Peptides against a protein of PDB entry 7UQJ. Designs and how they scored, part 112

Target 1, 160 residues: chain A of PDB entry 7UQJ
Amino acid sequence: PELYQNFNITPPRGVLFHGPPGTGKTLMARALAASCSSDERKITFFMRKGADILSKWVGEAERQLRLLFEEAKKHQPSIIFFDEIDGLAPVRSSKQEQIHASIVSTLLALMDGMDNRGQVIVIGATNRPDAVDPALRRPGRFDREFYFPLPDVKARFKIL

## One batch from the design tools (peptide; aimed at target 1 G59)

Design b2_p28_4_s4 (made by RFdiffusion4, then SolubleMPNN; from b2_p28_4, 10 letters changed)
Fold by OpenDDE base, seed 2:
Structure b2_p28_4_s4 (fold): chain B 160 residues (1-160), chain C 160 residues (1-160), chain D 160 residues (1-160), chain A 28 residues (1-28)
Amino acid sequence: as target 1 above (160 residues)
Amino acid sequence: as target 1 above (160 residues)
Amino acid sequence: as target 1 above (160 residues)
Amino acid sequence: TPLEETMELLSLPEEMKEFLKFILGALS
């Protein structure tokens, strides 16, 4: 919080990590959570996979998202990490099932409903940024994007 | 291409990596893609999980497979890596849902439709080769199989 | 077996590994399997993900669980590792689909049906022990729980 | 090469190494 205040930078509500698989997106999110956590200030790290929310909670995904955001808010400061977020919030297609459309709409509403003063950051990771619903990539949502290039093999062996 | 011509070996259309989890199947596929890529000749690496294609794209999995193969063909030379392919193409059972049967049929047709002169290789990874539809393990599909044994604990700690 | 007999400890039928993601739950289960395996006595290690069983085997998950337990019994000594078991056996909700309820019931029955003299241990891993159906956490099922704390970043880089 | 390092790390059979090198050559 204070860092963002000092830099006059609106803390990103959402950060999209994108790049090839095995480039360290998930590792970076975890490292961020670990580095932000001290004994004095524990960051609560919530990790979910996009596909898991869809598959594990048939008909409950929206409720699980709401509960996740409520819990993250309760346990501030918090990081919500959505791995494979393209699975949770795919690009809207005319053939997209109503279920997926509802989940995306719920996630949009939850991100829009975040207080800028809140200490909840959402990190989405994807290998396919263009497969993420563009509505999620708008300001006030996943409005920061970080590309994770392919490391060389030596760097990859450090992450894997 | 030329190497296959010189060895009189038909390039495998499909290679099945099988073995226990965390034996380096995915790592090998990535290392292969990385090693085949130079600054002069970039290999396009497509990675998908079998279960993700089923779950993320309800009613669209067949279309996504077609698009994947078209894109791989467009970006030759290419590797299509299906991780957990037993999730995408399980053994046909009399109780298999029509959806899964259709996906398997689509994958079969796509692999059969590959031009032998094409620079697209398909790698499937599974922990359960016997759970993969035998039709995929026929010549002209996943006709090469590689077993990944359990590394010793020390080797595993380097990969995990 | 003998170790449990010597300590007068009933071998756990099920062990629940829980803790934050990337704390080494899966690695520990694999390391356990590797360490218990000698040339003289190979431990058969079965790994499944909870969400994969649900998604890969629509309408067949119960059968796949039964087959898994039968195979594990046939290949004793065995470890069955369910990664992300909260995906397979979520907390029962009034809104839980009949499919999920049936899968949970099947897993319960399979764990209850284990002979205490059998050399099959079931390890469940989850990031959310409270998301696992409490019925699975009863004596004779996942009756041992191990918390995996967040390692420091250096320790994490050794596991990841 | 990344492949060689990975193959060494995995202690793969020589036959498999040669085949992977063959794939490498075919795609290279």
Scores: peptide ipSAE 0.030, ipTM 0.256, DockQ to the pose 0.320
OpenDDE base, seeds 1, 3, 4, 5: peptide ipSAE 0.030, 0.000, 0.019, 0.017; ipTM 0.272, 0.260, 0.259, 0.187; seeds 1, 4 fail the geometry check

Design b2_p28_5 (made by RFdiffusion4)
Pose (drawn by RFdiffusion4):
Structure b2_p28_5 (pose): chain A 160 residues (1-160), chain B 160 residues (1-160), chain C 160 residues (1-160), chain P 28 residues (1-28)
Amino acid sequence: as target 1 above (160 residues)
Amino acid sequence: as target 1 above (160 residues)
Amino acid sequence: as target 1 above (160 residues)
Amino acid sequence: SMTIYKADILELAEADPAAIYELVAYPP
């Protein structure tokens, strides 16, 4: 931590995995979760699939998001993996419903808002990165974007 | 106050921050929230978003908005910051649930019934200005619209 | 009435001010209420909004609307003004609440219950006319309309 | 629908406020 405090830098804490299907996005997230439970320093893994938070009550989806990010604040070494994040956080449109744009606005305020979110890494895997809201693809929330391509020759050899 | 009586004008009590992502809106709201808590006279900063307003009961979201504006009037030199205000106050539509148009109507009524002395300032950052209701963007509610642009060369040099 | 009842031209049951925001619709009702700054029993003015009638309870909104209309009949020559009538009478659909739908179902029955010797006029204002419920725009209701446009050059010169 | 400007409302409010009631109650 002194190396990041030596400068006035904050570490990048957001990655967006994107690429074609079957290219290793969930596999890499699974290997990262298995490695986080065997290094004997507790890095808590929070697994979220798509729009797991959708509810028929008004304001319960934004409440579940606030609770997920808060429980992430309770245990500082915690990670949040959003599988299929293009179904949870689509591009905000006026044509579609308000529960979607309201979830996206709550995710924006919880990732880089007025309050600091803590040592919470946020990973999102998507096959459709341009269905993710563009305000979610900037540094401070999903700083990095790992493109997982279809494997080339040497990579196919290695996979096989 | 005599300057604002000599000319027969009312000081603007509303600002709408708008601009592309990562251009300084939450940063300026965070710097103003730190400047509210330093000096010999104290300004009270009230931070809000769509999650701690929207409720699942009938008449509870507008009651939370009224409690916010009454509590800000009580601590009279005050700032109210609504982040991602297009999620809190979208354009009113009949093809949406009634809770969003009812929040926009309660917000319009509470802004039209403020102290009328520049005591409660209301600041909102929408990242997208067209998504916010045009009744809120007229002078009297959100008087000023600060456009936070992508920085030019001298601004990028100063930021770096 | 000694003059205008000679010719049998009935006064309107519902007159709707509609237009873009900031065009002076609330000013015309405020100026008509200052034309109610006259002596009593003539042109009693009631200033209501699309809010402050609707409540948590199930009967106080319709009971209060029936009482407002009864006080309007009590003082014979009277005007009821509903500012932001899309807040009181939105479009009834299947994303609509039950309390607003019953407010519309009572406002319609109270406007059809108003007699032919027109001594209560209901003026209503909106910035979005095709967001008020379609039933109040039927004959015998809000049928005469005043469009309030943005000002032209001479009008802006007079305003300045 | 009649068209009424904000400047007309101001001129009527300064000249004769009771003319606004006659306009609203009996539109031509």

Design b2_p28_5_s1 (made by RFdiffusion4, then SolubleMPNN; from b2_p28_5, 11 letters changed)
Fold by OpenDDE base, seed 2:
Structure b2_p28_5_s1 (fold): chain B 160 residues (1-160), chain C 160 residues (1-160), chain D 160 residues (1-160), chain A 28 residues (1-28)
Amino acid sequence: as target 1 above (160 residues)
Amino acid sequence: as target 1 above (160 residues)
Amino acid sequence: as target 1 above (160 residues)
Amino acid sequence: PLVISAAEVLELAETDPQAIYDLIAYPP
C-alpha cells in the first residue's frame, strides 16, 4: 500500500495465482498479508473459497460478495483471497450457467468498481487457470498472473 | 530415505503435519519428496485427500487404500501424503461412523503392517489435529507431529 | 534431537545448507525443526538472517548472538537457523572487517562452547558456501554440509 | 507470468514476507 503510493504504482486490482495443488498459493497469500502488516498498518486478510460462495451462499452469493468487498473497503488496506476461484466460474453448464454467470458478473462489477487508489488487493487462486472465465483475466481485474510450479522432484539433497 | 539409511534410522511410519490452512503443509510434503529423490532413487509421491477417500470411493475406500499402500510399496522409496486426513476420521456421527471406522481401521492396519524397514513414509496433513482419531496418533503410526504456524512477521516461529 | 539420541549419534553442532536460491534450504530447516518436535518435546525454532544480525544489531550483534544461544539452550531441544549465514562473514573488506570478524569469532566461540550433548542444532543456510568463513566449516561447527542443487535448469523457473 | 516455486514461496514467506509483497506489487 504505502509502497504503491510512494512509487506512484497503481496497485494491481487482481492477481491470479495458478499452479498445481499444494504449490503454496494460499501460503503466499497469507505471507503477503503478514508482510504487509507493519506495526503501524495491519492488513486485513479476507479468505473465501470459490466453491463455498456457490454452495453455501445459494441465492445470496451476490450479496455476500458485495458485503465482502464493502468490508474489505472498510478495513483498508486489505487483501481478498479467493481460493479455488475457478469454482466461481466453471465453464458453462446450462442450469448452473445463469447463477454462475450472475456471480461472475457481480465479481467483475465489484472489481471494476474498485477505484485504482483502493488499498484492496484481490488474489484469486486456481489449479486450472484455463477454467477461469477469460473476462476475469482482462486488464483491471486479474491482470497479473503468478505461476506456482510443482517443486521439481529433482531437488537432490546430496548430503555431502 | 538416504538420510535414514545413512544413519540407520528407522524412518517414521507416519508424520502428522498440522497447522492453520495455507501454512504450506502440502508444499512441505512435496518439498520433502523432492529433496529425498536422487537421480538414482526417485521418491514416488502419492497424494490423496481425506475427503476424496470418503466421497469418491464410497464402498471401495478400503480397497483403494490397500492399492495405494501396495503401489507405494512397489514404488519404494515413496511418500503417501494424505491431505485433510481429519476428513477420513470426522468425529462420530452415527450412520457415517461405521464406514469411517472401517476406513480408519483399514488405514491403521496398513500402517501397522508396514515393516519398520519400509521406505514408505506416510504424511497426514490437517488443520485440526484434535479432530484426527487418537488411534492414528499412536506410536508406529502418526507418531511425529509438525506444527505449521501462520507466517508471523515476528521472526519467532515458535514451533510450539 | 530425539532422532540423534535414539541412534546415539552426536547431533552435529552445525549443519550448513548450501545451494542456489529457492532450493528449499529454509523449508528443510523448518521441516527438520518440525520433525524433531513430538507431543512431549516441542522443538523451539529460532530464525535469524545473517544480514539482519549485521544491520539491525550494529553494536549489539555479539550480545544478541549470546542471548540467542542462551535462549536456545534454555528452550532445548532447539534449532537455530541462520539464513544467509554468508552475510555474517562476508570475506574481508577493511572497515567492516573488524566488526564482522568479531561477530564471527563470537559465533565460533558460542558453537565451540556448546556441549556435544546439547540439544541445540545450528543450521546455516547460504547461496554461496565459498563466501562462508572456512573457520565456521571446521569440525565441531558447520561440519556437515547439505547441497541443495537447482532442479535441473530445464525446469526453468521461467519467469515468463 | 511470474513463476515462483513453492520453495521460494516458503522461503520468502519465512525470510522476507515483504519481498513477496514487492514481487506481487512489482513483478519483474
Scores: peptide ipSAE 0.043, ipTM 0.361, DockQ to the pose 0.347
OpenDDE base, seeds 1, 3, 4, 5: peptide ipSAE 0.042, 0.009, 0.039, 0.039; ipTM 0.379, 0.332, 0.351, 0.388; seeds 1, 3, 4, 5 fail the geometry check

Design b2_p28_5_s2 (made by RFdiffusion4, then SolubleMPNN; from b2_p28_5, 14 letters changed)
Fold by OpenDDE base, seed 5:
Structure b2_p28_5_s2 (fold): chain B 160 residues (1-160), chain C 160 residues (1-160), chain D 160 residues (1-160), chain A 28 residues (1-28)
Amino acid sequence: as target 1 above (160 residues)
Amino acid sequence: as target 1 above (160 residues)
Amino acid sequence: as target 1 above (160 residues)
Amino acid sequence: PLVIHRAEVLELAETDLSALYDLIAFPP
């Protein structure tokens, strides 16, 4: 933050973690939140599942997103982690497509409305980056992408 | 492995990773698979989502589980990871309860049929251990449980 | 790199991954290395265990560290991962304390001597951050720390 | 544990070292 402020560097507003299931996207987001927290500078970590935003908050999803971003801003520095952000995308029903478009539009507006001076990072995790609305992957939103490769599941884990 | 062999300790056939969403259950399973893989001894990692077993393999779920365990035995040493194993449990419909009971019964039989001499470990991950059929949590099945605590989301990560 | 070059930002020289055994520090370091390599920009990953530096390279540890950093610089962009970096710290013998002090002093000098323009990151992993020499945790060295919280470690993965 | 004694070129796809640097260097 101070480095970003001192160098006039716009901190990335959004980071997309993508890759096959169980590649550590969610743990990485938590590890990042932990790592960026010091005794002097505690980071507040917020987590939501995309499917939970769609299913648990039916008709209140936009309000819950607004409250989440307000709470993140209030408790800055903060990380908002959206697990399964592709779960914000509905199954192909016209009614669900409209609800999705509204939720995604609200998320876009909230990400665009984040003051570059705000110490709020948004991390999205998905197993299907192509199922993430391309509007979310634009500059000033999820403009940084991290591929979590499978440890090649067929590759006898040479990864360690 | 050598420690288990040397101490005549029956390696756990099944391990349940439980804890809130995004506590790293899936990454840990992959990390374990990777950490146990050496150049001399490559471990094959199989992953299935519980919800995918129920939804993608409707009517073939039992066959797909059998094929998965056969393939894991063929490629031993192997890890089978069931992400969201609570997703094998249906939402409250009598028809879904019968389908669940059949799928869970098949998984139980496959776990019971794993020779202790086989180098196949099953890892289940869930956010809701109480939603996992108690029969799966018995000795010889998921008889080891690992709680992945939230890094307390409200706890300003004092972790660093 | 280009961003750091363009903004005159000194990239962190060192990142400390700390947390209990089996928390995925080693996997994370590899996943990070993986997640920084593209088809256009391959990252070279170097791994050493702290205990191996002390035990396998007795009397040559300083030379091996120098060669490692030279090779990392030659193959930049690169990541040097020190697994079990607390294993560079000797068990309490006066002779081992002197050997440790020399090895740590060499590592400090190598980290200090990394050109800020060099695309070499050093990741240290430890289960005991308090066993890591405080000099390694200073700015320009391992100045970023990542806590890998337990999965509640009492369930020591006897599994593998 | 796979002890990688030699430099492995991780040819692993599609992620920017710069973005890792940004995350590590610039905590949120």
Scores: peptide ipSAE 0.007, ipTM 0.375, DockQ to the pose 0.089
OpenDDE base, seeds 1, 2, 3, 4: peptide ipSAE 0.007, 0.022, 0.005, 0.014; ipTM 0.268, 0.226, 0.359, 0.334; seeds 1, 2, 3, 4 fail the geometry check

Design b2_p28_5_s3 (made by RFdiffusion4, then SolubleMPNN; from b2_p28_5, 12 letters changed)
Fold by OpenDDE base, seed 1:
Structure b2_p28_5_s3 (fold): chain B 160 residues (1-160), chain C 160 residues (1-160), chain D 160 residues (1-160), chain A 28 residues (1-28)
Amino acid sequence: as target 1 above (160 residues)
Amino acid sequence: as target 1 above (160 residues)
Amino acid sequence: as target 1 above (160 residues)
Amino acid sequence: PLVISAAEVLELAESDPSALYELIAFPP
């Protein structure tokens, strides 16, 4: 947030963290939230699991997303971290997933509706970037992608 | 593994990583696996989600655990990482969880059955250490616990 | 600390993390600090930059090191993490670095003065292990070294 | 996508939060 102001940078509306499980995606999002927080300016970190939004809020998921973005905007600078975002916005496969299509539409609209001055960063984490609706990966949404590779086995901690 | 050999240390049979989501538990496990791997001695890293063992292998979970430990022993030095281990070995609450009780019993037996010379480290990760069966947290099992706090902005991880 | 007690291991007085920038040295130190904390036994993590001790405490750096080690001992089990330790303890090159020589001497004495039962671990991180005074890399000091390799550069930024 | 190890990212978060933010804010 301030960092982006200090750098005269338009903060990304969305960043996609992708890579194998346990490559530090969520840790990074938290570390970012922590590192941006000063005693004077705390970043509010919102964490949601994609599947939890669908399972816990069947029929209210859209409303919960709106409330989440409102709360994030209210407490900006903020990070919204969607863990397992592929669970929230799967690639539109079957006609039966009208609920998913509506949730995706709501998320798209919420990301599009963030003014460029809003100090809300959305981070999506997934192990399966290709399972995320391509509409979310377009400019103005999760338009920045970070691949978290496995720590290479070649990290010999040669304890010399 | 080699770290412990070089130190003439009996490697713990089990290590519990606990702490909030996205504190780097899985990353640390992978980094440890990577770090202990040399070009000459690769550590084999096995990752399983606790819930996946239960859900995908209803009635076969015990066999899958045995196979996992056999494979880990075959490919030692090895790390077995159980992500969401509280999903695999919940605290025995209700009389109805005979399946869970049997899986826990199998995991206990497998951890107890590791010879002290076995270069197999078991890492369990959980967000809820109190939801893990206390029998798993006893000496010779997950007898080492590692708390992963949230990255606090204050470089004071005063882990108070 | 307890980890080392349970293993009947003399805890290393010091561990040197070395490797290129961006290899997770500081992360690993924090994760280790976090990891060694349980709900019952919290590890106090002290972080200092080597250059900060020199620059902020010109003429008081020795006293600040003593105070740091006293505080770490008071709050044991503890980790003292020196980031950029090559800035604190440069290889003794020129006659003019009497101040550095005294600081290094103080750090050596503090590391040597830790009783084997002291639950204080010192971690030094550097990008330049050869720039660290060899006296610090001797047994009973930073006698364990961990190389953090670059994630293989072949994980090239394929900016796809 | 920017390929960054979690180790790198966290090291940047700790060593140079600004560089991490620049990296996140301006993925090359």
Scores: peptide ipSAE 0.046, ipTM 0.370, DockQ to the pose 0.298; fails the geometry check
OpenDDE base, seeds 2, 3, 4, 5: peptide ipSAE 0.011, 0.013, 0.020, 0.032; ipTM 0.336, 0.336, 0.368, 0.370; seeds 2, 3, 4, 5 fail the geometry check

Design b2_p28_5_s4 (made by RFdiffusion4, then SolubleMPNN; from b2_p28_5, 15 letters changed)
Fold by OpenDDE base, seed 4:
Structure b2_p28_5_s4 (fold): chain B 160 residues (1-160), chain C 160 residues (1-160), chain D 160 residues (1-160), chain A 28 residues (1-28)
Amino acid sequence: as target 1 above (160 residues)
Amino acid sequence: as target 1 above (160 residues)
Amino acid sequence: as target 1 above (160 residues)
Amino acid sequence: AQVIYASEVLEMAEKDPMELYRLIAFPP
């Protein structure tokens, strides 16, 4: 409560982590979950893969998303991390449109339906930000983006 | 530097990175590739997923492994990184034995066939080290393992 | 030789040797101590069993650990070998939590308190790596692991 | 998009876990 109260900045509802595979996106999400958990305030971390949600029937995928957001809200403060979010919410113009359209619509509605007072952060990770439905990347959804570049030769990888 | 020079330990031909998903295994492999690359000596980094190699016919998967090791040797110093190596070389006692047996045998032969003086490091990453064929975890193969634990609140993750 | 020199990898403070009983973990630790000892530079080898440290009162076990690390630092370069380290530092979720919590905390603090320039290597050996407290397996502690597989009949155990 | 290196993230998390949270929650 207190940390968000003093920042008159509406916390982002969603954060998109993007970059090449193996650049620390999932690690960052876990590090955030750990860092935000004090002895007094544990953050509940929910991790899902986009493909795993799609492996179920479309109507069940939507239900699973709803249940996930309800559970995250019940256990707030919480982080929902979607790994490979491009698997869950591909660009609408893809030939798989019909199956994905309902899931994307559900995810959009769930992100839009989060109260500004909710202590639920949604993190999406992808290697292909351009493969994510542009509707998810709009204000009030995944409106903040972090690019995780490859280790360049000059980048002192103090991976310590 | 000096402490390792006097270790007459044959450098591992293979290193197994294991730990929960999103603990930086792939990031570490990339960071190693970058840190070993000086302006004078660039390391060639080869990345493959175990599942992607298996998506091809068994005989083609073996051929792809052979070609990968040949290319890595041609471009030495090099790192071969197998992500999700448990997908390529599952435990032999699994019902999928026949398809995997040939691929495992090929990978074993390729790792055994590397000259001790070769500048090819093989890194395998898995979330399930026990799902990797024990034959791959033997001396002269993936004989060194690095555990990537979850970030805990109290553990200063000096991911080095 | 040359490849490892350019790795600005902080040498592990701790190395975990794991594998089935009788796979040469203790032998390897002794062989390392011997191989690192040149005529000019003898390494001091300290061996302790986890169970032996626990057989004393908890407060004495902590004191014995502190004294051991102090003595190892005084006689550097040195190796501290903990055989059966799972006996000293079991997983925190085990019913034996209260007694082990203090010892684990002390060992964690001692490993964290080693200067990066210290010539003290800590080796832990276990038959059950999953029975070791995950906090010990973190970077800057037992961050490197070596798996010692069973001798299969045909595999020439070059434990090199 | 803000560029962030995983090493920087980890370094920030070690120094001030809340700085990492602030960075992600409130980009400068």
Scores: peptide ipSAE 0.062, ipTM 0.367, DockQ to the pose 0.427; fails the geometry check
OpenDDE base, seeds 1, 2, 3, 5: peptide ipSAE 0.029, 0.028, 0.013, 0.037; ipTM 0.375, 0.247, 0.328, 0.302; seeds 1, 2, 3, 5 fail the geometry check

Design b2_p28_6 (made by RFdiffusion4)
Pose (drawn by RFdiffusion4):
Structure b2_p28_6 (pose): chain A 160 residues (1-160), chain B 160 residues (1-160), chain C 160 residues (1-160), chain P 28 residues (1-28)
Amino acid sequence: as target 1 above (160 residues)
Amino acid sequence: as target 1 above (160 residues)
Amino acid sequence: as target 1 above (160 residues)
Amino acid sequence: AEEAELAERAPRTREPNPEALALKEEDE
């Protein structure tokens, strides 16, 4: 941590996995979760699938999001993987419902808001990156974007 | 206050930060929240978002808004910051649930009934200005609209 | 009435001020209420809003609306003004609450209960006219309309 | 006391409300 405090830099804590289906996005997230449970320093893995937080009560989806990010603050070495994040956080439109734009606005305020989120890495896997809200694709929340392509010749050889 | 009585004008008590993502809106609100807590006179910063207002009970979200504005009037030199305010206050629509139009109406009434002395300042950052209700964007509610643009060369030089 | 009842032209049961925001609709009702700064028993003015009638309880909103209308009948020549009548009477649908729908179901029955010798006039204001419920715009209700547009050049000169 | 007052209220939901349409059809 002194290397990052040597400068006045904060580490990148957000990655958006994107590419075609079957290219290794969830596999890479699974390998990262298995590696986080065997290095004997507790990196807590939080798995979230799509719109897992959707509820029929008003304000319960934003409350579940706030609780997920808070429980991530309770254990500092924690990770949040959002599988199929284009279903949880679509581009905010006036045509669609307010529960969607309200979830996206809560996710924006919880990733880079007024309060610091802690040592929480946030990973989102998507097949449709342009269905993710563009305000979620900037540094401070999903700094990096890993494009997982269909494998080339050498990569197919290695996979096989 | 005598200058604002000599000319028959009321000081603006509302600002709407708007601009592209990552241009300085939450940063300015964070710098103003740090400047509220340093000097010989204290300004109270009230931070809010859509999650700690929206409730599942009838008449509880508007009661939370009223408690916020009454508590800010109690601590009279005050700032109220609503981040991602288009999620809290969308454009009123009959095709939506009634709780969003009821929040916008309660917010319009509480802003039209403030101290009328420049004691409670209300600051909102929407990232998208068209999504916020036009009744909130008229002078008397959010008087000033600060456009935080993408920086030009001298501004990028200063930021770097 | 000695003059205007000679010709049998009935006064309107419901007059609707509608227009863009900031066009002076609240000023016209405030100026008519300053024309109620006159002696008693003539042009009693009631200033209500799309809020501060609707409550947590199930009967105080309709009971208070029936009482407001009864106090309006008690002082015979009287005016009831509903500012932001889309807050009190939104569109009834299946995303609508039950308490607003019953407020509309009582306001309609109270406007049809108003006698033909027109001594109570109900003026209502809105910035979004096709967001008030369609039933109050039927004949025998809010049927005469006043459009308040943005000012032209001479009107802006007078305002300045 | 505040939790008892909240329990007496009606909950808001993300689901349709057909009873509001039944009042509209009665007014028709």

